Peptides against a protein of PDB entry 5KEZ. Designs and how they scored, part 303

Target 1, 320 residues: chain A of PDB entry 5KEZ
Amino acid sequence: NVAIYNPFRPWWERYQPVSYKLCTRSGNEDEFRNMVTRCNNVGVRIYVDAVINHMCGNAVSAGTSSTCGSYFNPGSRDFPAVPYSGWDFNDGKCKTGSGDIENYNDATQVRDCRLTGLLDLALEKDYVRSKIAEYMNHLIDIGVAGFRLDASKHMWPGDIKAILDKLHNLNSNWFPAGSKPFIYQEVIDLGGEPIKSSDYFGNGRVTEFKYGAKLGTVIRKWNGEKMSYLKNWGEGWGFVPSDRALVFVDNHDNQRGHGAGGASILTFWDARLYKMAVGFMLAHPYGFTRVMSSYRWPRQFQNGNDVNDWVGPPNNNGVI

## One batch from the design tools (peptide; made by RFdiffusion4, then SolubleMPNN)

Design b2_p29_6_s2 (from b2_p29_6, 14 letters changed)
Fold by OpenDDE base, seed 4:
Structure b2_p29_6_s2 (fold): chain B 320 residues (1-320), chain A 29 residues (1-29)
Amino acid sequence: as target 1 above (320 residues)
Amino acid sequence: PINEDYFYDKEKKTIDGYLWRGMSRFSDF
């Protein structure tokens, strides 16, 4: 991915790929392979946060400032390490003036235009699908158990399906023969927008962002909410079917107080309430649970905003 | 009951939690 130095190596640089090389702040491919092997050998499975909707920001300067040193040129849509070219992006398909998503009530914009400037891959193209599948298959062959599909809301479900149809079975060294990768898709559906979580049920599980938002409201006792109201927690609260839901109290995004739950989201900063929420989540049968493992950072609020919300995990000069 | 005030930050123009991913649009090496 792009190596960002201003601010210094933010967490979100990971979501701006320039290649599919397994070479990042976390380590190189050999180290990753070693980790996957060691984890699998003790029954810990690895699920990769796969960024397949886009490449890096359109305004990032060309060069080799990337975690693996790969050259890239966003201006010309040149990512030779893949390779991608101008033919592999939705520049001509997006009809907004900026090239970015401007109206989230327009599903076509949400899927065909750039997410906050991130170069939007033409996932309708078999070439692009194949390159992504090759990346994911490489991971599968290494021994990962599945994937979180980042920004799934911004991909057409059919394009995702086409990619998934190209995937190998899981590595039989650790998984039963014929096992398929576990897929969960990040779709932020809090209502009010045309794209729905149900659009993606056919591809795998979907993140239920209403879970953390509503649970936070209840535990915080906002709006007169009471714990007793959780008696019909799950589908009774309007959540997606349990067998399609991936649930969580917080994630890396809403932990920082922006979108997809807002201030209701409980985090480790509110330790007591957070433990209550996580405990409840783990005790309740609804959905597939995900527990956040995060880190403290030096929060600095200015005008209600944490100016250090970019801070990545503890690192040694950018290396984790 | 859904309170939209808890889900959206209109002042910060954050709808789906992706705003900061675009910060690098203005980043140079």
Scores: peptide ipSAE 0.025, ipTM 0.607, DockQ to the pose 0.029
Fold by OpenDDE base, seed 5:
Structure b2_p29_6_s2 (fold): chain B 320 residues (1-320), chain A 29 residues (1-29)
Amino acid sequence: as target 1 above (320 residues)
Amino acid sequence: PINEDYFYDKEKKTIDGYLWRGMSRFSDF
């Protein structure tokens, strides 16, 4: 991915790929393979956060400032380490003036335009699908158990399916022969917008963001909400079917939220209430649970916004 | 029991989580 130095190595640089090389701040491919093997040998499975909707930001300077030293040029859409070129992006398909998503009530924009400037891959192209599948298959062959698909809301479900149909069975050294990768898709659906979580049920589980938002409101006793109202928690609260839901109290994005929506999310900053929420989640049968492991950073609020929400995990001069 | 208005970005009128904090998830440099 891109190595960003201003601000200094933010967490979100990881979500700006310039290649599919397993060469990042977390380590190299050999170290990753070693970790996967050691984890699998003790019954701990690995699920990869796969960034396949996009490459890096369109305004990032060209050069070799990347975690593996690979050259890239966002301006010309040149990513030779893949390789991708200008033919592999949706620039000509997006019809907005900026090239970015401007209206989330337009599903076509949401899927064909750039998410916050991130160069949007043309996932309708078999070439692009194949390059992504090769990347994911390499991980499967190493021994990962499945994938979180980042920014799934911004990909057409059919394109995702086409990629998934190219995937290998899981590594038989640790998984039963014929096992398929476990897929869960990041889809932010709180209602009120055209794209729905149900659009993606055919590809695997989806993130249920209503879970953490509503649980936070209840435990905080906001808007007259009471714990007794949780008697029909799950589908009774308008959540997706339990067998399609991946649930969580917070994630790396919404733990940095504020104001509209974000303030309801419980995090480690609210230690007592957070423990209550996590305890409830683990005790209740609804959905497939995910527990967050995060870190503290020096928050600095200006006009209600944390100007240090970019801060990544504890590191030694950029090395994690 | 969801108040959708609580999650709307005032400027963009979207409830997408990337805009919950009134800021872009990422910055273009």
Scores: peptide ipSAE 0.022, ipTM 0.612, DockQ to the pose 0.027
Fold by OpenDDE base, seed 2:
Structure b2_p29_6_s2 (fold): chain B 320 residues (1-320), chain A 29 residues (1-29)
Amino acid sequence: as target 1 above (320 residues)
Amino acid sequence: PINEDYFYDKEKKTIDGYLWRGMSRFSDF
């Protein structure tokens, strides 16, 4: 991915890929392979956060400022380490003036235009699908158990399905023969927009962002909410079917107090309430649970906003 | 049901978690 130095190596640089090389601030491919092996050997499975909707931002300077030194040129859509060219992006499909998503009530824009300037891959193309599948299959062959698909909301479900259909079975050294990768898709659906989580049920589980948002309001006793109302927690609250839900109290985005869930989201900053929420989540049968492991950062609030919400995990001069 | 206004970014006309306070989570702050 791109290496950002202003601010210094923010968490979100990881979501701006320039290649599919397993060479990042977290380590190299050998180290990753070693970790996967050691984890699998003790029954811990690895699920990769796969960024396949896009490459880096259109405004990032061309060059070799990347975690593996790969050259890239966003301006010309040149990513030779893949390789991708201008033919592999949705620039011509997006009809907005900016090239970015401007109206989230237009599902076509949401999927065909750039997410906050991130160069949008043409997932309709078999070439693009195959390059992504090759990346994911490399990970599967290493021994990962599945994937979180980043920004799934911004990909057509059929394109995702086409990629998934190209995937290998899991590595038989650790998984039963014929095992399929576990897929969960990041889809932010709090209602009010045309794209629905249900659009993606055919590909695997989806993130249920209503879970953390509503649980936070209940435990905080906001808006007259009571714990007793949790009797029909899950589908009874309008959440997706349990067998399609990936649930969590917080994630890296809403842990920063904004976005999907806003200030209702409980985090480690509210230790007591957070433990209550996580405990409830783990005890309740609804959905597939995910527990956050995060870090403290030097928050600096200006006008109610943390100006340091870019801060990445603890690192040694950018190396995690 | 969810109060859509509670999570709605009026500037970006979205409830998307990628955008808040008129800023991108993938841009410099």
Scores: peptide ipSAE 0.022, ipTM 0.609, DockQ to the pose 0.027
Fold by OpenDDE base, seed 3:
Parts: C-alpha cells; structure tokens; sequence
Structure b2_p29_6_s2 (fold): chain B 320 residues (1-320), chain A 29 residues (1-29)
C-alpha cells in the first residue's frame, strides 16, 4: 500500500493498495505465512481484510513510496506490480463531474465512481477479476480461512460473485477437503440508501452496522430505550437474517465517532458500557460475532471531532 | 428509535464513515 508520512503512517494507509504483494508495515510474506501456519496449528483461523474495490487515491504522487517499494502512478492509473492500467478502472463509466461518488442515492455512482478519490477498479472485466482472484487464491493457498471484503457496497454483487467463483478450496493441510473460504462483506446499510445488505446475501455474510448503532443507543439509554426492549433483538429489530449477519459493537471506522454509528457506538473509551455491550453480544445467539481489538491513542477533540483519529497502532517508526 | 444525527455527517453528507472533516481513510495526503 501507499506509505503516508503526513500524517505519519496513519492506520488508513493500509486501505490504499498499489499492489497485491504481501509486504507491509506489519511484515513480509514469509512472516505472514509463518503467522498463518502457527495460528492454524492451534486452531486459530485467519481472515484477511481484502481491499479489492479500488487502488490508492487519485491524487497520491507517483513513485515508489509504498510499503513494498512498488512503483505506481495514480495519474496514469499505472500499477505495474499487478499490473493494472487505465483500461482497468471505471473512469469512463462514472458519470459524475468529479469522478467521485457525489450522490449515495445513486447506486450506479456508488459502485462505478471513486470512493473518496480512490481509483475504482473495473470489476466487470475478467482480467481484473482474475488478478483479484489470484491475490485471494495466493492467500487461500497460504492457509487463510476467508475474507472480509472491504467496501463491498461499492462493488456490484455479481462482480463479487464472479471473483468468488474463481477461488480455491481452503488449504487441506488445515481444513476439510472441499472447504470454501468464509466470506463476509462490509456493507454499510443503515437505511436510506438504495443499496441494501440483502443485495449481497448470495455472496456470504454481511456486516450489520445497525447492531452496534442500536445496541449503543439502548445501553446508553438514549431516546428512552431500555434493555428489556432487547427481548426480540436481531431480526425483530429490523436486522438482516441471523445467518447472514456479522455483528460487532464497534469497528475501526466508527470507533472514531463518525459515519456508520456515530456517537452511539460504544468503545473501550466507555469501558463499563462497552463491556456490557460486548458481553451481551457474545451471550446473544444473533449473528456471527466479531470482537474489536484496538488501542489507545491521544484523542484531541476540536469542534466535536478527534483531530488524531488518524493515529495507528503503537509502532516503531512506522513498523508495527 | 435512533437519532439519525448520530449516524450522518452533515458536513460531508455521508453516513458511511469513509469521509469526515475533509479527512478519511482514503485521504490522498
């Protein structure tokens, strides 16, 4: 991915890929392989956050400022380490003046235009699908158990399906023969937009962002909410079917108080309430549960916003 | 019911958390 130095190596640089090489601030491919092996050997499975909707931001300077040293040129859509070229992006398909998503009420924009400047891959192309599948299959062959698909609502479900259809069975050294990778898709659906979580049920589980948001309001006792109202928690609260839901109290994005959940989201900063929420989540049968493991950073609020929300995990001069 | 104001960034007209305060996990700088 792109190496960002202003601010200094933020957490979010990881979501600006320039190649599918497995060398980042967390380590190289050999180290990753070693970790996966050691984890699998004790029954701990690895699920990779797969960033396959896009490459890096369109305004990032060309060069080799990347975690693996690969050259890239966003201006010319040149990512030779893949390789991708201008033919592999949706620049000509997006109809907005900026090339970015301008209207989230337009499903076509949401899927065909750039997400906040991120170069949008043409996932309708078999070439692009194949390059992504090669990346994911390499991970599968290493021994990962599945994937979180980042920014899934920005990809057409059919394109995702086409990629998934190219995937190998899981590594038989650790998984039963014929096992398929576990897929859960990050779809932020709080209502009010045309793209629905249900559009993606055919590909695997979907993140249920209403879960943490509404649980937060209940435990915070906002709007007169009471714990007793959780008697029909799950589908009764308008959530996706349990067998399609991946649930969580917070994630790395909404932990920072913006977007999908906002101020309702409970985090370790509210330790007592957070423990209540996580405990409830783990005790309740609804959905497949995910527990957040995060870190403390020096929060500084200005006008209601944390100016240090970019801060990544504890690191040694950028190395995790 | 949920107060929708807690889920919507009015400044950036988004609720998906990708962009807020002119900064996002997809920032170019």
Amino acid sequence: as target 1 above (320 residues)
Amino acid sequence: PINEDYFYDKEKKTIDGYLWRGMSRFSDF
Scores: peptide ipSAE 0.022, ipTM 0.606, DockQ to the pose 0.029

Design b2_p29_6_s3 (from b2_p29_6, 13 letters changed)
Fold by OpenDDE base, seed 3:
Structure b2_p29_6_s3 (fold): chain B 320 residues (1-320), chain A 29 residues (1-29)
Amino acid sequence: as target 1 above (320 residues)
Amino acid sequence: EINEDYFYDKEKKKIDGYLLRGFSRYSDF
């Protein structure tokens, strides 16, 4: 991914890929293999956060400022380490003036235009699908158990399906023969937009962002909400079917006040309430549960926004 | 009920889950 130095090595640089090489601030491919092996050997499975909707931001300077030293040129859409070129992006398909998503009520924009400037891959192309599948298959062969598909709302479900159809079975050294990768898709659906979580049920589980948002309001006793109202928690609250849901109290985005949830989201900053929410989540049978492991950073609020929301985990000069 | 105001920035723009991912659009050189 892009190595960003202003601010200094933020966490979100990981979501600006320039190649599918497994060398990042966390380590190289051999170290990753070793970690996956050691985890699998004790029954801990690894699920990769796969960033396949886009490459890096369109405004990033060309060069070799990347975690693996690969050259890239966002301006010309040149990512030779893949390789991708201008033919592999949706620049000509997006009809907005900016090239970015401007109207989230337009499903076509949401899927064909750039997400906050991130270069949008043309996932309808078999070439692009194949390159992504090769990346994911390499990970599968290493021994990962599945994937979180980042920014799934911004990909056509059919394109995702086409990629998934190219995937190998899981590594038989640790998984039963014929096992398929576990797929859960990040779809931010709080209602009010044309793209629905149900559009993605055919590909695997989906993130249920209503879960953390609504649970936060209940635990905080906002709007007269009571714990007793959780009697029909799950589908009764308008959530996706339990067998399609991946649930969580917070994630890395909404923990920082961005994205789906806002101020309702409970985090470790509110330790008591957070423990209540996480405890409830783990005790309740609805959905597949995910627990957040995070870190403290020096929050500084200006006009309601944390100006240090970019801060990543403790590191040694960018190396975690 | 979710207060929708919490999903907008200071300029009343939608804050999606990827806002921070695109920060380099404004700061990278």
Scores: peptide ipSAE 0.057, ipTM 0.667, DockQ to the pose 0.028; fails the geometry check
Fold by OpenDDE base, seed 5:
Structure b2_p29_6_s3 (fold): chain B 320 residues (1-320), chain A 29 residues (1-29)
Amino acid sequence: as target 1 above (320 residues)
Amino acid sequence: EINEDYFYDKEKKKIDGYLLRGFSRYSDF
C-alpha cells in the first residue's frame, strides 16, 4: 500500500493498495505464512481484510513511496506491480463532475464512482476479477480461512460473485476437503438508500451496522430506550436474518466517531457501558459475533472532531 | 419501539466512515 508520512503512517494507508504483494508494515510474506501456520496448528483461523474495490487515492503522487517499494502512478492509473492500467478502472462509467460519489441515492454512482477519491476498479472485467482472485487464492493456499470484503457496498454483487467463483477450496492441511472460504461483506445499510444488505446475501454474510448503533442507544438509555425492549433483539428489530449477520459493538471506523452509528457507538473509551454491550452481544444468539481489539491513541478534539483520528496502532518508527 | 436517530447530520462520507480512508486525496506525502 501507499506509505503516507503526513500524517506519519496513518492506519488508513493500509486501505490504499498499490499492489497485492504481502509486504506491509506488519511484515513480509514469510512472516505472514509462519503466523498463519502457527495459528492454524492450534485451531485459530485467520480472516483477511481484502481491499479489492479500489486502489489508492487519485491525488497521491506517483513514485515508489509504498510499503514494498512498488512503483505506481495514480494519475495515469498505472499499477505495474499487478498490473493495472487505465483500462482497468471505472473512470469512463462514472458520470459525476468530480469523479467521486456525489449522491448515495444513485446506486450506479455508489458502485461506479470513486469512494472519497479512491481509484475505482472495473470489477466487470474478467481480467480485473482474475487478478483479485489470484491474490485471494494465494492467501487461501497459505492457509487463511476466509475474508472480510472491504467496501462491498461499492461493488456490484454480481462482480463479487464472479470473483468468489474463482476461489480455491481451503487448504486441506487444516480444513476438510472441499471447504469454502468464509466470506463476510462490509455493507453499511441503515436504511434510506437504494443499496440493501439483502443484495449481498448470496455472496456470504454481511455486516449489520444497525446492531451496534441500536445497542449503543439502548445501553446509553437515549430517547427513552430500555433494556426490556431487547426481548425481540435481532430480526424483531428489523435486522438481517441471523444466518446472514455479522455483528459487532464497534469497528475501526466508528470507533473514531465516524462511520455508521455516530455518537451512539460504544467503545473502550466508555469502559463500563462497552463491557455491558459486549457481554450482551456474546450472550445473545443473534448473528455471528466479532469482538474488537484496538488501542488507545492521544485524542485531540477541535470543533467536535478528533484531529488525531488518523493515529495507527503502536509501532516502532512506522513498523508494527 | 426503536430509536431512528442513528447519527447526527454530518457529511455522508463521515457517516459511512470512508472519509478517513481517502484522507490522502488532499495530501501527496
Scores: peptide ipSAE 0.036, ipTM 0.660, DockQ to the pose 0.029; fails the geometry check
Fold by OpenDDE base, seed 4:
Structure b2_p29_6_s3 (fold): chain B 320 residues (1-320), chain A 29 residues (1-29)
Amino acid sequence: as target 1 above (320 residues)
Amino acid sequence: EINEDYFYDKEKKKIDGYLLRGFSRYSDF
């Protein structure tokens, strides 16, 4: 991915890929393989946060400022380490003036235009699908158990399906023969927009962002909410079917105060309430649960915004 | 049952390449 030095190696640089090389702040491919092996050997499975909707930002300077030093040129859509070229992006398909998503009530824009400047891959192309599948299959062959698909809302469900149909079975060294990768898709559906979580049920589980938002409200006792109202928690609260839900109290985005769910989201900063929420989540049978493991950073609020929300995990000169 | 009336403030925020969307009765800190 792009190596950002201003601010110094933010967490979000990881979500701006320039290649599919397994070479990041966390280590190289050999180290990753070693980690996966060691984890699998003790029954800990690895799920990869797969960034397949886009490459890096269109405004990033061309060059070799990337993890592993791969050359890239956003201006010309040149990512030779894949390789991708101008033919592999939705520049001509997106009809907005900026090239970015401008109207989230237009599902076509949401899927065909750039997410905040991130170069949008033409997932309709078999070539692009195959390159992504090759990346994911390499991970599968290493021994990962599945994937979180980043920014799934911004991909056509059919394109995702086409990629998933190209995936190998899981590595039989650790998984039963014929096992399929576990897929969960990040889709932010809080209502009011045309794209729905249900659009993606056919591909795997979907994040239920209403979960953390509503649970936060209840635990905080906002709006007169009471714990007793959780009697019909789950589908009774209008959430997606349990067998399609991936649930969580917070994620890395909304933990920083401006993500899906708003201020209701509970985080480790409110330790007591957070423990209550996480405890409830783990005790309740609804959905597939995900627990956030995060870190403290030096928050600095200016005009209600944490100017240090970019800070990544504890690191040694950028190396995690 | 969920009471949607409690959530009226929907916002989209750009944070270093991410567009985050949320809603709440209360403003984000």
Scores: peptide ipSAE 0.029, ipTM 0.562, DockQ to the pose 0.025; fails the geometry check
Fold by OpenDDE base, seed 1:
Structure b2_p29_6_s3 (fold): chain B 320 residues (1-320), chain A 29 residues (1-29)
Amino acid sequence: as target 1 above (320 residues)
Amino acid sequence: EINEDYFYDKEKKKIDGYLLRGFSRYSDF
């Protein structure tokens, strides 16, 4: 991915790919392979956060400032390490003046325009689908168990399906023959927009962002909310079907006050309430649960906003 | 009933949680 130095190596640089090389601040491919093998050997499965909707920001300077030194040129849409070219992006499909999503009530913009400036891949093209599938299949062959599909809301469900149809079965060294990768899709659906979580049920599970947001308000006792209201927790609260839901108390985005629920989200910063929320989540049968493992950073609030919400995870190799 | 008041935000990018991903638009290095 792009190496960002101002601020210094933020967490979000990881969501700006310039190649599909397994060469980032998290480690190199050999280290990753080693980890996957070691984990699989003791029954711990690995799921990869796959960034396949886009490449890096359109405003990033061309060059080799990337975690693996790969050259890239956002201006010309040149990503030779893949390779991608100008033919592989939705520049011509997006009709907004900025090239970015401007109206979330326009599903076409949401899916064909740039998400916050991130170069939007033309997933309708078989070439693009194949390159992504090759990346994911490489991971499957290494021994991963499945994927989180980043920014799924911004991809057409049919394009996702086309990619998934190209995927191999899981590695039979650790998984039963014929096993399919576990897929869950990041779809932020709080209602009121044309794109719905249900659009993606055919591809796998979806993130239920209402879960953490609503649970936070209840446990915080905001606006008279009570724990007794959780009697019909799950579908009774308007959440997606349990067998399609991946649930969590917080994620990396809303842990920083961004996303569904805003300040309602419980995090490790609110230790007591957070433990209550996580405990409830693990005890309740609704959805497939995900527990967050995060890190502390030096929060600095200015005008109600943490100016250090960019701080990335601890890194001790410091090489790239 | 569910209170929807706490889900309102003026900035859509913040609502969706993608704001932080776009910071490189303003600073390359």
Scores: peptide ipSAE 0.035, ipTM 0.643, DockQ to the pose 0.029; fails the geometry check

